# Ledger of designs, part 268: peptides against a protein of PDB entry 6RGO

Target 1, 392 residues: chain A of PDB entry 6RGO
Amino acid sequence: MALKLLGFNQDATCFSVISSNKGVTIYNCDPFGKCFELEKSTSNDEELDFLVEMLFSTSLIAVVDKTIGASKRKKLKIVNTKRKATICELTFPHEIMDVIMNRKIICVVLKSDQIFVYDISCMKLLRTIDVRGEKLKSTSKFRNSEAVGDIGVRVSLSTDNNSILCYSSYSKSDKENAPLNDIVVFDALKCIQINVLPAVHQSNIVCIACSPDGMLMATASEKGTIIRVFKTIDTENDEPILVNEFRRGSRPSRISEMKFNHDNTLLACVGESDTIHIFALPVTTTEADANEDDTLQQSSHSLSSSINGLQYISKGLANRFGKIIVSKIPTQSQQRHVAYIKIPENAKYRIGFPKDTTNTIHICGEDGNYLVYSIPRNEVGPCTLVKSNTFD

## One batch from the design tools (peptide; made by RFdiffusion4, then SolubleMPNN)

Design b2_p22_4_s4 (from b2_p22_4, 13 letters changed)
Fold by OpenDDE base, seed 2:
Structure b2_p22_4_s4 (fold): chain B 392 residues (1-392), chain A 22 residues (1-22)
Amino acid sequence: as target 1 above (392 residues)
Amino acid sequence: DERKKLEEEAEKLLKKLEELKK
């Protein structure tokens, strides 16, 4: 059967798939099995297309039916999975491109480059962010170039209650074809812009991941060769803090998804390549634990010693024209993956990190494989397969 | 415990949204 992956929920306890014969199916990861099915609205052999966002492992899902007719593609349904009932329906002026949520917020991304921010508790609109309109206000000659279908606003939301929203924005360049290479960090609860990271890549940003706590953000461009990790809120001398620069590969390959683990120690990426890459992040020791003198000589030779080289304070050369050029970390300091998973060529995979096991990754494929891998801690190498299941 | 609290929260959210639709 043709499967299309919708992805994991926020804590990787469930994943969603489209089956051409059945419609949307949600699987529980442990114990492995179907927990919800949404039947297809038509008997026709029409290619099924859905957006499904699940609130963790709960009975609350957001659904967009993109299969049939331009009217349904503009409708967000809030569904109670236990009752199989539509509780709320919202209609938008444009096609829905993405839906993300946490315990507080739903964000709806439209084809118009608008982000609608809702309070989930009442479906009240808190903010409309107009990414194009912000550019139009900054540039006298903004032509609405029809964004070539693959290039649109990307978003990521923290899974915590702080509800940090990261989204791609258009650079302030006077060029008609300004890339989506800026990042805005937004408090979705307070509806306040916290930070702006200008020109984080040379080309359009196609993938963004926010950390669960909203303190870190990872970005990848359409080239997918370099991943950059920034602090979201913190700035140094009003400049963005580049924490890490990772090299996925030398060859261009699109990254479709990135995820942080729950303790911000790992970043995984997946896309069009035959390899899921896992990168180690430096453990931010909070300064608080430095004062207790307690002599417990537990010789945990943590691999902390080799990270001495990353004190490249990105002296952003503030060029006289207010272009913060994110200082390129020298190519020599570009970290490689610490772990990897080989996947079938041309297989689309999705990734998720479970909360309880920071060294475990869940993956699922359009090949019908659900796989659990253990991530090596002390060596660079392949992940070890721990569990496998199949789905149809 | 946390999962159960989250399920109860989601059920409460869904109930509120049902009440707002009437």
Scores: peptide ipSAE 0.430, ipTM 0.906, DockQ to the pose 0.819
Fold by OpenDDE base, seed 3:
Parts: sequence; structure tokens; C-alpha cells
Structure b2_p22_4_s4 (fold): chain B 392 residues (1-392), chain A 22 residues (1-22)
Amino acid sequence: as target 1 above (392 residues)
Amino acid sequence: DERKKLEEEAEKLLKKLEELKK
């Protein structure tokens, strides 16, 4: 049977799949089993395509039927899984490309490069973000999705109540083919732009991850060789916004997903390669935790020494959007993975971090495997398989 | 406890959305 993975929910307690025979199935991770099924809306042998976003392990899901011919690609449904009922339906002017949510916010990404931000509690539209901006509306050349591959606006939302939205934006180059290589950081609740990071990669950004607390974001380009981690907010202390640069590999390979763990100590990535990579992040001591007791002497191996190479060339052009020159971090200071998982070649996998165990990762494959791995703490090496289940 | 609180929150959200549809 052809399986298509939709991914894990925010806390990796559930994952969603499309089965060509059954429609959408949601699995619970522990205890492992089916928790919800959405039957096919059509009897046709058409390849099923859906967006499904689940609010944690709850009865609230957002669903978009993207199946060709279904004429539903512009409709968002809010479904109560316990009642098997559509509670709300929204219709958009363009095809829905992505849907993300937390406890407060739903963001809907359209093929028009628009992001619609909703208050989940009442489905009130808070903001429409036009990523192309007002000037580009006159050139009616919609990127025909057929000719220019899967390059669109990418989004990530913090899983907390702060609702930090990171999205890719077009560079301000006068070129008709400006790359999607800027990042905008947006407070989705207040509807305020917090930051703009210009030219974070040389090519289009294809993957973004926001940390659960919204304090960090990770980015990868079409090359997928380098992952960059940034602070979302400028700190008053002249600290570099670019906090980490990781090398996934030497060969170009698309990254499809990245995730932070719940304590921001790990970043995982998966994509077209035979390897899931896990990187260690330096513990950002937020000044707030300095007051609680002495006891856990975890050996802080001082990764402090190698960061000294970031020469800020501040050339003094007074535009309020600081030209963050991504200084070339010397290739020698690029950190590699601390852990890895080998996956079958050509199998698409998705990743999630459970909340309760920061050194555990959940993965699922289009091969029908749900796998739980333990991440090594003290050694660079392979993750250890702890649990395996199969799904159909 | 936290999962139960989340489900109770989602049930309240779904109920509010049902009330807005009427």
C-alpha cells in the first residue's frame, strides 16, 4: 500500500498518515494504536493528498483535502474527532499549501504567498501577511506550481502560548527572481513583526524550525549542507543573532523537516538522505534560572572557545533593518552531528521529540515503521532502537 | 494531568466554535 506521512503532532504523542486504501489515519504513539480514521470522501482511485494538523493529543484537528479533482484544496475544516463532526469550515481565495497551529493560533499558508493568522478560540482573522508585498501584486505571474518546483513560503510556529511565527520572505533585490532567503519573525498574537533576518542563505529557504519557546529558529536552504540556528529576538547585549552553524553533510540533499527538542538542547533533521542527524545546542542560560540550587554539576564542556571568529563588519548604512552580514563561519568551526539514525534509502521519514524524555526521538517512515530511539548522552555515535511498531 | 487539561481546553475551544456556527 502507498503510505504518505503527514508527520507528528507538537509533542510527538501522535502521528498522521495517508493510506491509499483507508484515507487519513492518526496513530497514538503510547500505547501504540489507531486513535482516529477519516474515510475517503471519493470512491475514485485518485492519489489521496491531505493536510492534517492535530492540536497535541486532543480531539481538535484541522483538515484540508488536497486530492486532485476534489475541489476542496481551498477549504480548511476544523473537525472534532470524538464526535466525527466538522465544527468550522473556512474557504480561501487560493489553494492551501500548509497549516500550522498551537493552543492560540492557526496559520494558513496559501499558494499566493499569503499567510492568514487566526485566533483558534473564535476563528477570527487577526492578520493577513502578504509575503510578496504590495508592489509585486501587479505582475500576475503566479509561479505556475508545475514549472518552478516545491519552492514556496515556509513557516514554523512556536508550540508555546507566545506564538512566535517564523516565515521565509523574498529578498529586497530588484531582480524579478528574488530568492526566498530572508526570514521574518512575527508575534502572531500581537500581530507585530519582531525581526527580519536578511539573506540567511544564498538560495531559497526550504526548511524552517522554531523552538517550542520561540527563542530559537533553525533554517536550511535548497543545498541542505548547512543548518543555521538564530535567536529570534535581538538581545541588548550585542550578542550575535547567529548562535550555531551545523554541517549536515558535504553533498547537497534536501532537508524536509527539522525539530528542536523541548529543552532546546537538541536539533534533529531529516530529508532525502539515508541519515537523520541530531545536533547538540549550547544551553542558553536564560538569566532567570540562576537562582535555584547548586546540585547538578553536569560537565559543561566549554564550547566557548570557537565562537571568537565572528567579525561583525558593521558598514554604517542607517536603514533600521540592520544588514546582518552572515559572516562566513570558518568551515573548521562548523559542528557535526552528535548522534545519527540510519534510515532506508528513498524512504521518507518524519521526526518528533516527546516532551517527557529529552534524549528520546520518535520517527516514522512511509515504509510503515514507527521507531523510538534513545540518543547517546556522552558519546558521538548511532542512536539505540528502544521500541518498534508497524502500521498499514 | 497535562494531557487531560489539554483535552479539556480543546473541548472548550470546539464548543465555542460550535456556538459561533449557530
Scores: peptide ipSAE 0.439, ipTM 0.909, DockQ to the pose 0.833
Fold by OpenDDE base, seed 5:
Order: sequence, then structure tokens, then C-alpha cells
Structure b2_p22_4_s4 (fold): chain B 392 residues (1-392), chain A 22 residues (1-22)
Amino acid sequence: as target 1 above (392 residues)
Amino acid sequence: DERKKLEEEAEKLLKKLEELKK
């Protein structure tokens, strides 16, 4: 059967899939099993396509039917899974490309490079973000979406109540083909832009991950060779703070998804490669609690010794055009993965971090495998398979 | 406990949205 992965929810307690025969199915991870099915509305042998965003493991989901005609692809449905009922329906001027949510906010990304920010509690529009800006409205050349592949505005939202929205934006270049290589950090609750990270990659950003708390952001370009991690809010001398630069590989390979774990100690990435990479982040000790003299000699020989050398390289080199180029961490100081998972070649996988087990990762594949891995704590190596299930 | 609180919150949200549709 052709499966299409929709992904994990925010805390990796559930994942959603499209089954060619059944429609949308949501699985619970533990105990493993089906928790919701959305039956096909149509008997047509059309290839099913959906967006499904879950509010954690709750009965609230957002659904976009992308299968049938241009009209449905513009409709967001809020569905009560327990009632199997559409509670709210919103229609957009353009096709919906992505939907993200937390407990406070729903963001809807359109093919027009617009982001609609809603208060989830009433579905009130808080903000429309036009990523193209007013100057680019005159060049009404919609990138003919046929020829320029999956290059659109990318978004990530913090899973907490801070509701930090990170999105890719067009670099301020008078060129018709400006890359989506700037990042905007946006407070989605207050509807305020809080930071701008210019030219974080040389090419379009194709993947963004916000940390659960919204304090960190990971970015990857079309090349997918380097992952950069930034502070979202904090700046040093009005410059973006580059916390980490990770090397996924030397060969170009698209990254489809990245996620932080719930304590910001790990960043995982998956994509077109046969390998899920897991990177260790330095624990940001908040300087504040250095005063409590509690001499608990917990001999945690933590992996801290190898990470202490990460100087914050804040110094953006202004290029000859006055654009901040994020200072390349010297290739020798680029960190590699601390752990990895081998997956079937050309298999699409999605990743999720469970909240309660920071050293566990959930993965699911279009091959019908749901897998739980333990991440090694004290060594660089493969993750250990802990649990496996199959789905159809 | 937290999962139950989240579900109760989602049910309240869904109820509010259903009331706004009427």
C-alpha cells in the first residue's frame, strides 16, 4: 500500500499517515495503536494528499484536503476527532502549503508566501505576514510552481506557550531571484518581529526547527551539508548568535525535518539520506543559579568535556555588500553527529522526541515501520532499537 | 495528569469554536 507520512505531533505521542485505502490515520505511539481514522470522502482512485496538524494527543486536529481540486487545497478544517466533525472551516485565497500549531496559535502557510497567524481559542486572525513584502507585489510572477521545486516559505513554531515563530524570508536583494535565506523570529502572540537573521545560508532555507521553548532555532539549506543553530531572541552587539554549526555530511542531501528534544540537549535531522543524524547541543547553563552552594558531587562525567570548546562565534563577516554573512565556524570545529540511525535508502522517515525521555527518539517510515530508539549517552555511535511496530 | 489537562483544554477550545459556528 502507498503510505504517505504526515509526521509526529509536538511531543511524539502520536503520528499521522495517509493510507491509500483508508485515508488519514492517526496512531498512538504508546500503547501503539490506531486512535483516529478519517475515511475517504471520495471513491475516486485519486492519490490522497492531506495536511494534518495535531494539537498534541488531543481530539483537536487541523486538516487540509489536498487531493481534490484547487478549492479544497485552500480550506483549513478544525476537526474534533472524537466526534468526527468539522468544528471550524477557513478558506484562504491560495493553496495551503503548511499548518503548524501549539496550545495558543495556528499558523497557516500559503503558496503566496503568506503566513496567517490565528488565535486557536477563537480562530481570530492575529496577523497576516507577507514574506514577499510590498515591493515584490509588483513582480506578480508567481514562481510558476511547476518548475521551481519545493522552494517556499518554511516555518517552525515553539511547542510551548511562548509561541516563537521562525520563518524563512527573502534576502533584501534587488534580484528577482532573491533566495529565501533570511530568518525572521516572530512573537506569534504579540504579533511582533523580535529578530532577523540575515543570510544564514548561501541558498534557500528548506528546513527550520524551533526548540520547544523557542530559545533556539536550527536551519538547513538546499545543500543540507551544514546545520546552523542560533539563539532566537538574544543578540550579541546587534548580531545573531550562532550557537552551533553541525556537519551532516560532505555530500549534498536535502533535510526534510529537524527537531530538538524537549531539554534542548539534542538536535535530530532526517531527509533524503540513509541516515538520521543526532547532534549534541551544549547545555546552556543559565548563569543565574551559580550561587547555590549545593556540593552534590554527582560524578556525572557528562560529555561536557568535548563541548566546552564552542566559543560563540557571533562575528558575522559583513560581505563586500554590507550583508552579514554568518561567520563560518572553521570546518575543523564543525561538530559531527553524536548518534545516528540507519534507515532504508530512499525511504521517507519522520522524527519525534518524546517529552519524558530525552534520550529516546521516535521515528516512522513510509515503509510502515514505527521505531523507538535509545540514544547513546556517553559514546558516539548507533542508536539502539528499543521497540518496533508496523502500520498499514 | 498533563495529558488529561491538555485534552480538557482541547475540548473547551472545540466547544468554544462550535459555539462560534452557531
Scores: peptide ipSAE 0.446, ipTM 0.909, DockQ to the pose 0.817
Fold by OpenDDE base, seed 4:
Structure b2_p22_4_s4 (fold): chain B 392 residues (1-392), chain A 22 residues (1-22)
Amino acid sequence: as target 1 above (392 residues)
Amino acid sequence: DERKKLEEEAEKLLKKLEELKK
């Protein structure tokens, strides 16, 4: 059967798949098994496509039927999985491209490059973010690229209650072909823009991850060779703080998903390559714990390769070209993965970090494998397979 | 405890949304 992966929920306790024959199935990770099925509404042999976003492991899901020819591509349904009932239905002016949620907020991304921000508790529209801005609405020849890979607005939402929304935006160049290479950080609860990171890549951003606490974001461009990690809220001299620059590889390869673990110590990425890469983040010791004196000289040979490569985004480049190019960390100071997982070539995988086990990663593949890996902490190397299950 | 709290929260959200649909 052709499987399509919809991904993990926020805490990697569940994942969702589309089966061509069955419709949407949601699996629980532990104990492993089916927890919900959404039956195929049509007898047609049409290739099913859905968005499914779960509120953690709860009975609340958001569903969009994106199946080609379906009049439903503009409809968001909130479903109670225990009751198998549609509780709320919203219709949008344009096709829904993405849906993300946490305990407070649901964000709906449209093909129009609009983000609709809702209070989940009442489905009240809090904000419509127009990423193109008002002037570009008139030239809304929506790219009729039926191509599955089209460049649109990318979003990520913090899983906490702070509800930090990171989204890709068009660079301020008056060019109709401006790249989606800016990041906006938005407080989805207060409906305020917190930060703008201009030109974080040279090409369109295709993947964004927000940390669970909303304090970090990771970005990748179409090239997928470099991943950049920024602070979301904090700035230095009114400039964005680049925390890390990771090298995934030398060969271009699209990154489809990135995730932080729950303590912001690891960043994983997956995509079109045969390898899931896991990067270590520097522990940002918040200055608060400096007071406890306990001199336990445990000589942890921390693989603290000196992350002295905080390169200032030099103000000098902003003035000449109207684009702040994020200063590239020299290739020699670009960190590589600390761990990796080999996956089958041509199999799409999704990733998730469980909350309670910071050194564990959950992965699932369109090959029907659900795999749990242990991440090595003290060495650079392959992850160890701990558990495996199959799904259909 | 947290999982139960999340489910109870989701059930409250769902109930509130059901009440808004009527």
Scores: peptide ipSAE 0.447, ipTM 0.910, DockQ to the pose 0.810

Design b2_p22_5_s1 (from b2_p22_5, 11 letters changed)
Fold by OpenDDE base, seed 2:
Structure b2_p22_5_s1 (fold): chain B 392 residues (1-392), chain A 22 residues (1-22)
Amino acid sequence: as target 1 above (392 residues)
Amino acid sequence: DKEKLEKEAEEILEKLEELAKS
């Protein structure tokens, strides 16, 4: 059967798939098994397409039927999975491209490059963000450029209650074809823009990940060769703080998903390559003022020893337009993966980090494999397979 | 944690059901 992956929930306790014969199925990871099924509403041989966003392991899901020919591509349904009932239905002016949620907020991304921010508790609209409108205020010409259909606004939301929303925006360039290479950091609860990271890549941003706590953000461009990690809120001299620059590879390859683990120590990425890459982040030791005294040499062999070389290169090169382009970290200071997983070539995989085991990663494939891997702590190498299950 | 989340989601769903009836 043809499977399509919808992905993991926020804590990787569940994942969602589309089966061409069954419709949407949600699997529980542990114990492994089906926890919800949404049957097809139509007997047509049409290729099913859905968005499903699950609120952790709860009975609350957001569903969009994106099936071609379905008049439903503009409809968001809030469904109670225990009752198999639609509780709320919202209709949008444009096709829904993405839906993200946490305990407080639902964000709905439209094909119009609009982000609708809702209070989940009452489905009240808090804000409409018009990413095109921001561009048009900067560029006097309405281009109805049919944006090449795969390059749109990307979003990521913190899984915590702070509800930090990161989204891609159009660079303020006088060029009619300004790339989606700016990032906006937005407090989705207060509806306030917190930060703007200008020109974080040379080309369009195609993948964004926010950390669970909203303090970090990872970005990748359509080249997918470099991943950049920034602080979301903090700035240094009104400049964005680049924490890490990771080298995924030398060859261009699209990154489809990135995830932080729950303690912000790891960043994983997956995409069109045969390899899931896992990168180590420097543990920000809060320098608690170590007053002098107590000698307890607990030999925590933290991975800290190899990271000493990242000088904070705050030197943004002011481009001709006075915009600080985040200087590329010298290729010598670009970190590689600390761990990896080999996956079948051309297989689409999704990734998730469980909350309780920060050195474990969950992955699932359109090949019908659900796999749990252990991440090595003290060595650079392959992850170890711990558990495997199959689904159809 | 899980039980608190399930309860919070049930409370959200109940409120949304009330709004859908009004």
Scores: peptide ipSAE 0.267, ipTM 0.861, DockQ to the pose 0.843
Fold by OpenDDE base, seed 3:
Structure b2_p22_5_s1 (fold): chain B 392 residues (1-392), chain A 22 residues (1-22)
Amino acid sequence: as target 1 above (392 residues)
Amino acid sequence: DKEKLEKEAEEILEKLEELAKS
């Protein structure tokens, strides 16, 4: 049977799959088993495609039927899984490309490069974000969306109540082919833009992850060789917005998903490569509780990777040429993974971090494997398989 | 935490169901 992975929920307690024969199935991770099934409405041998976003482990899901030929690709359904009932249906002017949610907000991304921000509690529209902007509507001939099907606005939402939305935006360069290489940081509750990170990559951003608390974001371009981690908010202190740069590999490979763990100590990435990469984030020691006493000389070899390569281009020149956030960090200062998982080259995988175990990662494959791995703490190496289950 | 989330989601679903009936 052909399986298509939809992904894990916010806390990695459930994952969603499309089975060509059954429709949508949601699995619980522990205890492992089916928790919900949405039967296919059509007897046609059409390749099923869906978006399913689940609100944690609750009975609330958002569903979009993306099946080719289905007139439903513009419809968002809110479904109660306990009742197997559609509670709300919204119709959009364009095809839905993505849906993300937390306890407060639903964001709907359209093929038109629009983001619709809703209050989940009443499905009231809070904001429509037009990523193309009003001026570009006139000159951007519809990139005949036939040929470049995979390049669109990418979004990530914090899983907390702060509801920090990160999205890719077009560079302000007067070039007709401006890349989606800017990041906008948006408070989805207040409907306020809080930051803009220009030119975070040279090419289009194809993957974004927001940390659970919304304080960090990770970005990858279509090259997928470099992952950058940024602070979402400018601190008043002259602290660098770019906190990390990771090298996934030397060969181009698309990253399909990235996730932070719940304490912002790890970033995982998965994609078209045979390897899930896990990177360690430096713990920002808030210097606050340096109380005096205990001299325990535990030689924690601080992986003080001297990020000496962030040349502070002094404040004076930044006024004329906008904040160059991304200095060319020398290729030698790029951190590699601290841990990895080997996966089958031909199987798409999704990743999730469980809340209660920051050194555990959940993965699931289109090969029908649900796998739990332990992440090594003190060594660079492979993750250890802890649990495995199969699904159909 | 889980039970609180389930309750919050049930309250959202109930409100949305009421709004869909009006």
Scores: peptide ipSAE 0.435, ipTM 0.910, DockQ to the pose 0.842
Fold by OpenDDE base, seed 4:
Structure b2_p22_5_s1 (fold): chain B 392 residues (1-392), chain A 22 residues (1-22)
Amino acid sequence: as target 1 above (392 residues)
Amino acid sequence: DKEKLEKEAEEILEKLEELAKS
């Protein structure tokens, strides 16, 4: 059967899939099993397409049926899974591209590059963010929306109640084809822009992850070779703080998803490559436990991969392309993964971090595998498979 | 029906807020 993965919920306790024969199925991770099924509305052999966002392990889901016609693709249903009943139906002016939620906020991303921000408790519209309108104020030219393919506004929301929304925005470039390479950090509750990170990559941002607490964000461009981690709120001399720069690989490969673990110590990424990469973030040691002089000289055998070739972009070119966030991290100091998982070639996987086990990652594949891996902390190497289940 | 379902969604959200304070 053709499976399409929708992803994990916020705490990786559930994941959702589209099955061509059944419609949407939500699985519980532990104990493993089906917890909800949404039957397809049509008997036709149409390729099923849905958005499903689940509010943690609750009976509240947001559903968009994208299978049939332009009208359904504009409808968001809030469903009680226990009752199999629609609580609310919202209709949007444009196709829904993404839906994200936490305990406070639902964000709906449209093909128009609009983000609708709702209070989840009453489904009241708090804000409409018009990313194109912000661009049009900076650059007069309508992009014909048809030519952009998979390149749209990307969003990520903190899973906490602070409700920090990170979204991609268009750079203030006089070029007709300004890239979606700025990041806006937005307080979704207060409806206030907190920060703007200009030109975090040279090309469009295709993946964003916000940390659970909203204090960090990770970004990847179309190239997917470099992942950058920034502070969301904090600035240094009114400039964005780059915390980490990770090298996923030397070859271009699209990153489809990134996730932080619940303590902000790990960042995982998955995409078109045969490898899930897990990176370690610097632990802010609170000064108190600095007494154990465990001089683990991690002999960082700097595998000096002699990619000497990124010349100093001289200070003079920076003025013409906007303030590109120049990596403060030397290319030689780009951190590699600390752990990895090999996945089948061409299999789409999704990733999630469970709340209670910071050294565990949940993954699921369009191959019908749900896998739990243990992440090594003391060594660089493969993750260990702990649990395996299959689904259809 | 709608009002009852809305109230149940609110009760779910309230319980999640209580669990987040714990």
Scores: peptide ipSAE 0.183, ipTM 0.749, DockQ to the pose 0.098
Fold by OpenDDE base, seed 5:
Structure b2_p22_5_s1 (fold): chain B 392 residues (1-392), chain A 22 residues (1-22)
Amino acid sequence: as target 1 above (392 residues)
Amino acid sequence: DKEKLEKEAEEILEKLEELAKS
């Protein structure tokens, strides 16, 4: 049977799948098993398509039926899984492309490049973000070509209560084909723009991950060869702080998902390649007040990874290409993965980091495998399979 | 943590049910 993965919840305690015969199923990760099923409403052999966003492991889910008819694709349902009841239904002017939530906020991304920000506690609209802006509304012919459906606004939301929203935006170029290569950092609670990271890639951004605390963000372009990690809030001389630049590979390959672990020490990525890559982030030592006393000379060889700070070269040449982040980091100094998982070719996988387990990653595949891997701490190498389960 | 989150979600769902009845 064809499975379609919807993904893990925020803490990787559950994942959701579409089964052609059963509809939407939510699995619990530990103990492994089905915890909720949304029955197929139609006896027709129509290809099922849904968005499902979970509020962690709770009975609150957001559901969009994308299977049939333009009307359903515009409806967001809030469902109580314990009661099997729709509690709230919202209808949007355009097709829903994505839904993300935390304990405070729901964000709904539309095909119109609009983001609707709601207070989850009352479903009150806090903000409509128009990523195209007012000036572009008149000239942007809706991309009527079905084939260009893959390039839209990407979003990620912090899983904490700070509710830091990162989204891709169009560069300030007056070109009809401006790339979605800017990032906006937005406080979803206060409804204020915090930061703008201009031209973080040369091409459209296709994947964004926000850290659980909202302090870091990872970005990948259509090329998927380089992942960049930035600070979200902090700036240096009014320029964005690049924390890391990771090389996934030399060949182009789409990244479908990225996740930070709970303590911002690891970043994982998955996509069309046969490999999940896990990268180590520098531990930001909070300067705990070094009270003077204990002289223990543990020679922590601080691997002074010379973070050759990517100075944004503002080349003052007025050429029609916007400020592109020119990586000053030589291709040879780009950090590689510290760990990896091999997955079947052409299998779609999703990834999640559990909160309560150190150095583990959860993965699930459209092949019906749910796998738990241990991440090596002290060596570069393959992850070790710890647990495996199958689902249908 | 889990019990607190389940309670927060239940309180949200109850409020949304009240709003849907009004």
Scores: peptide ipSAE 0.282, ipTM 0.864, DockQ to the pose 0.830

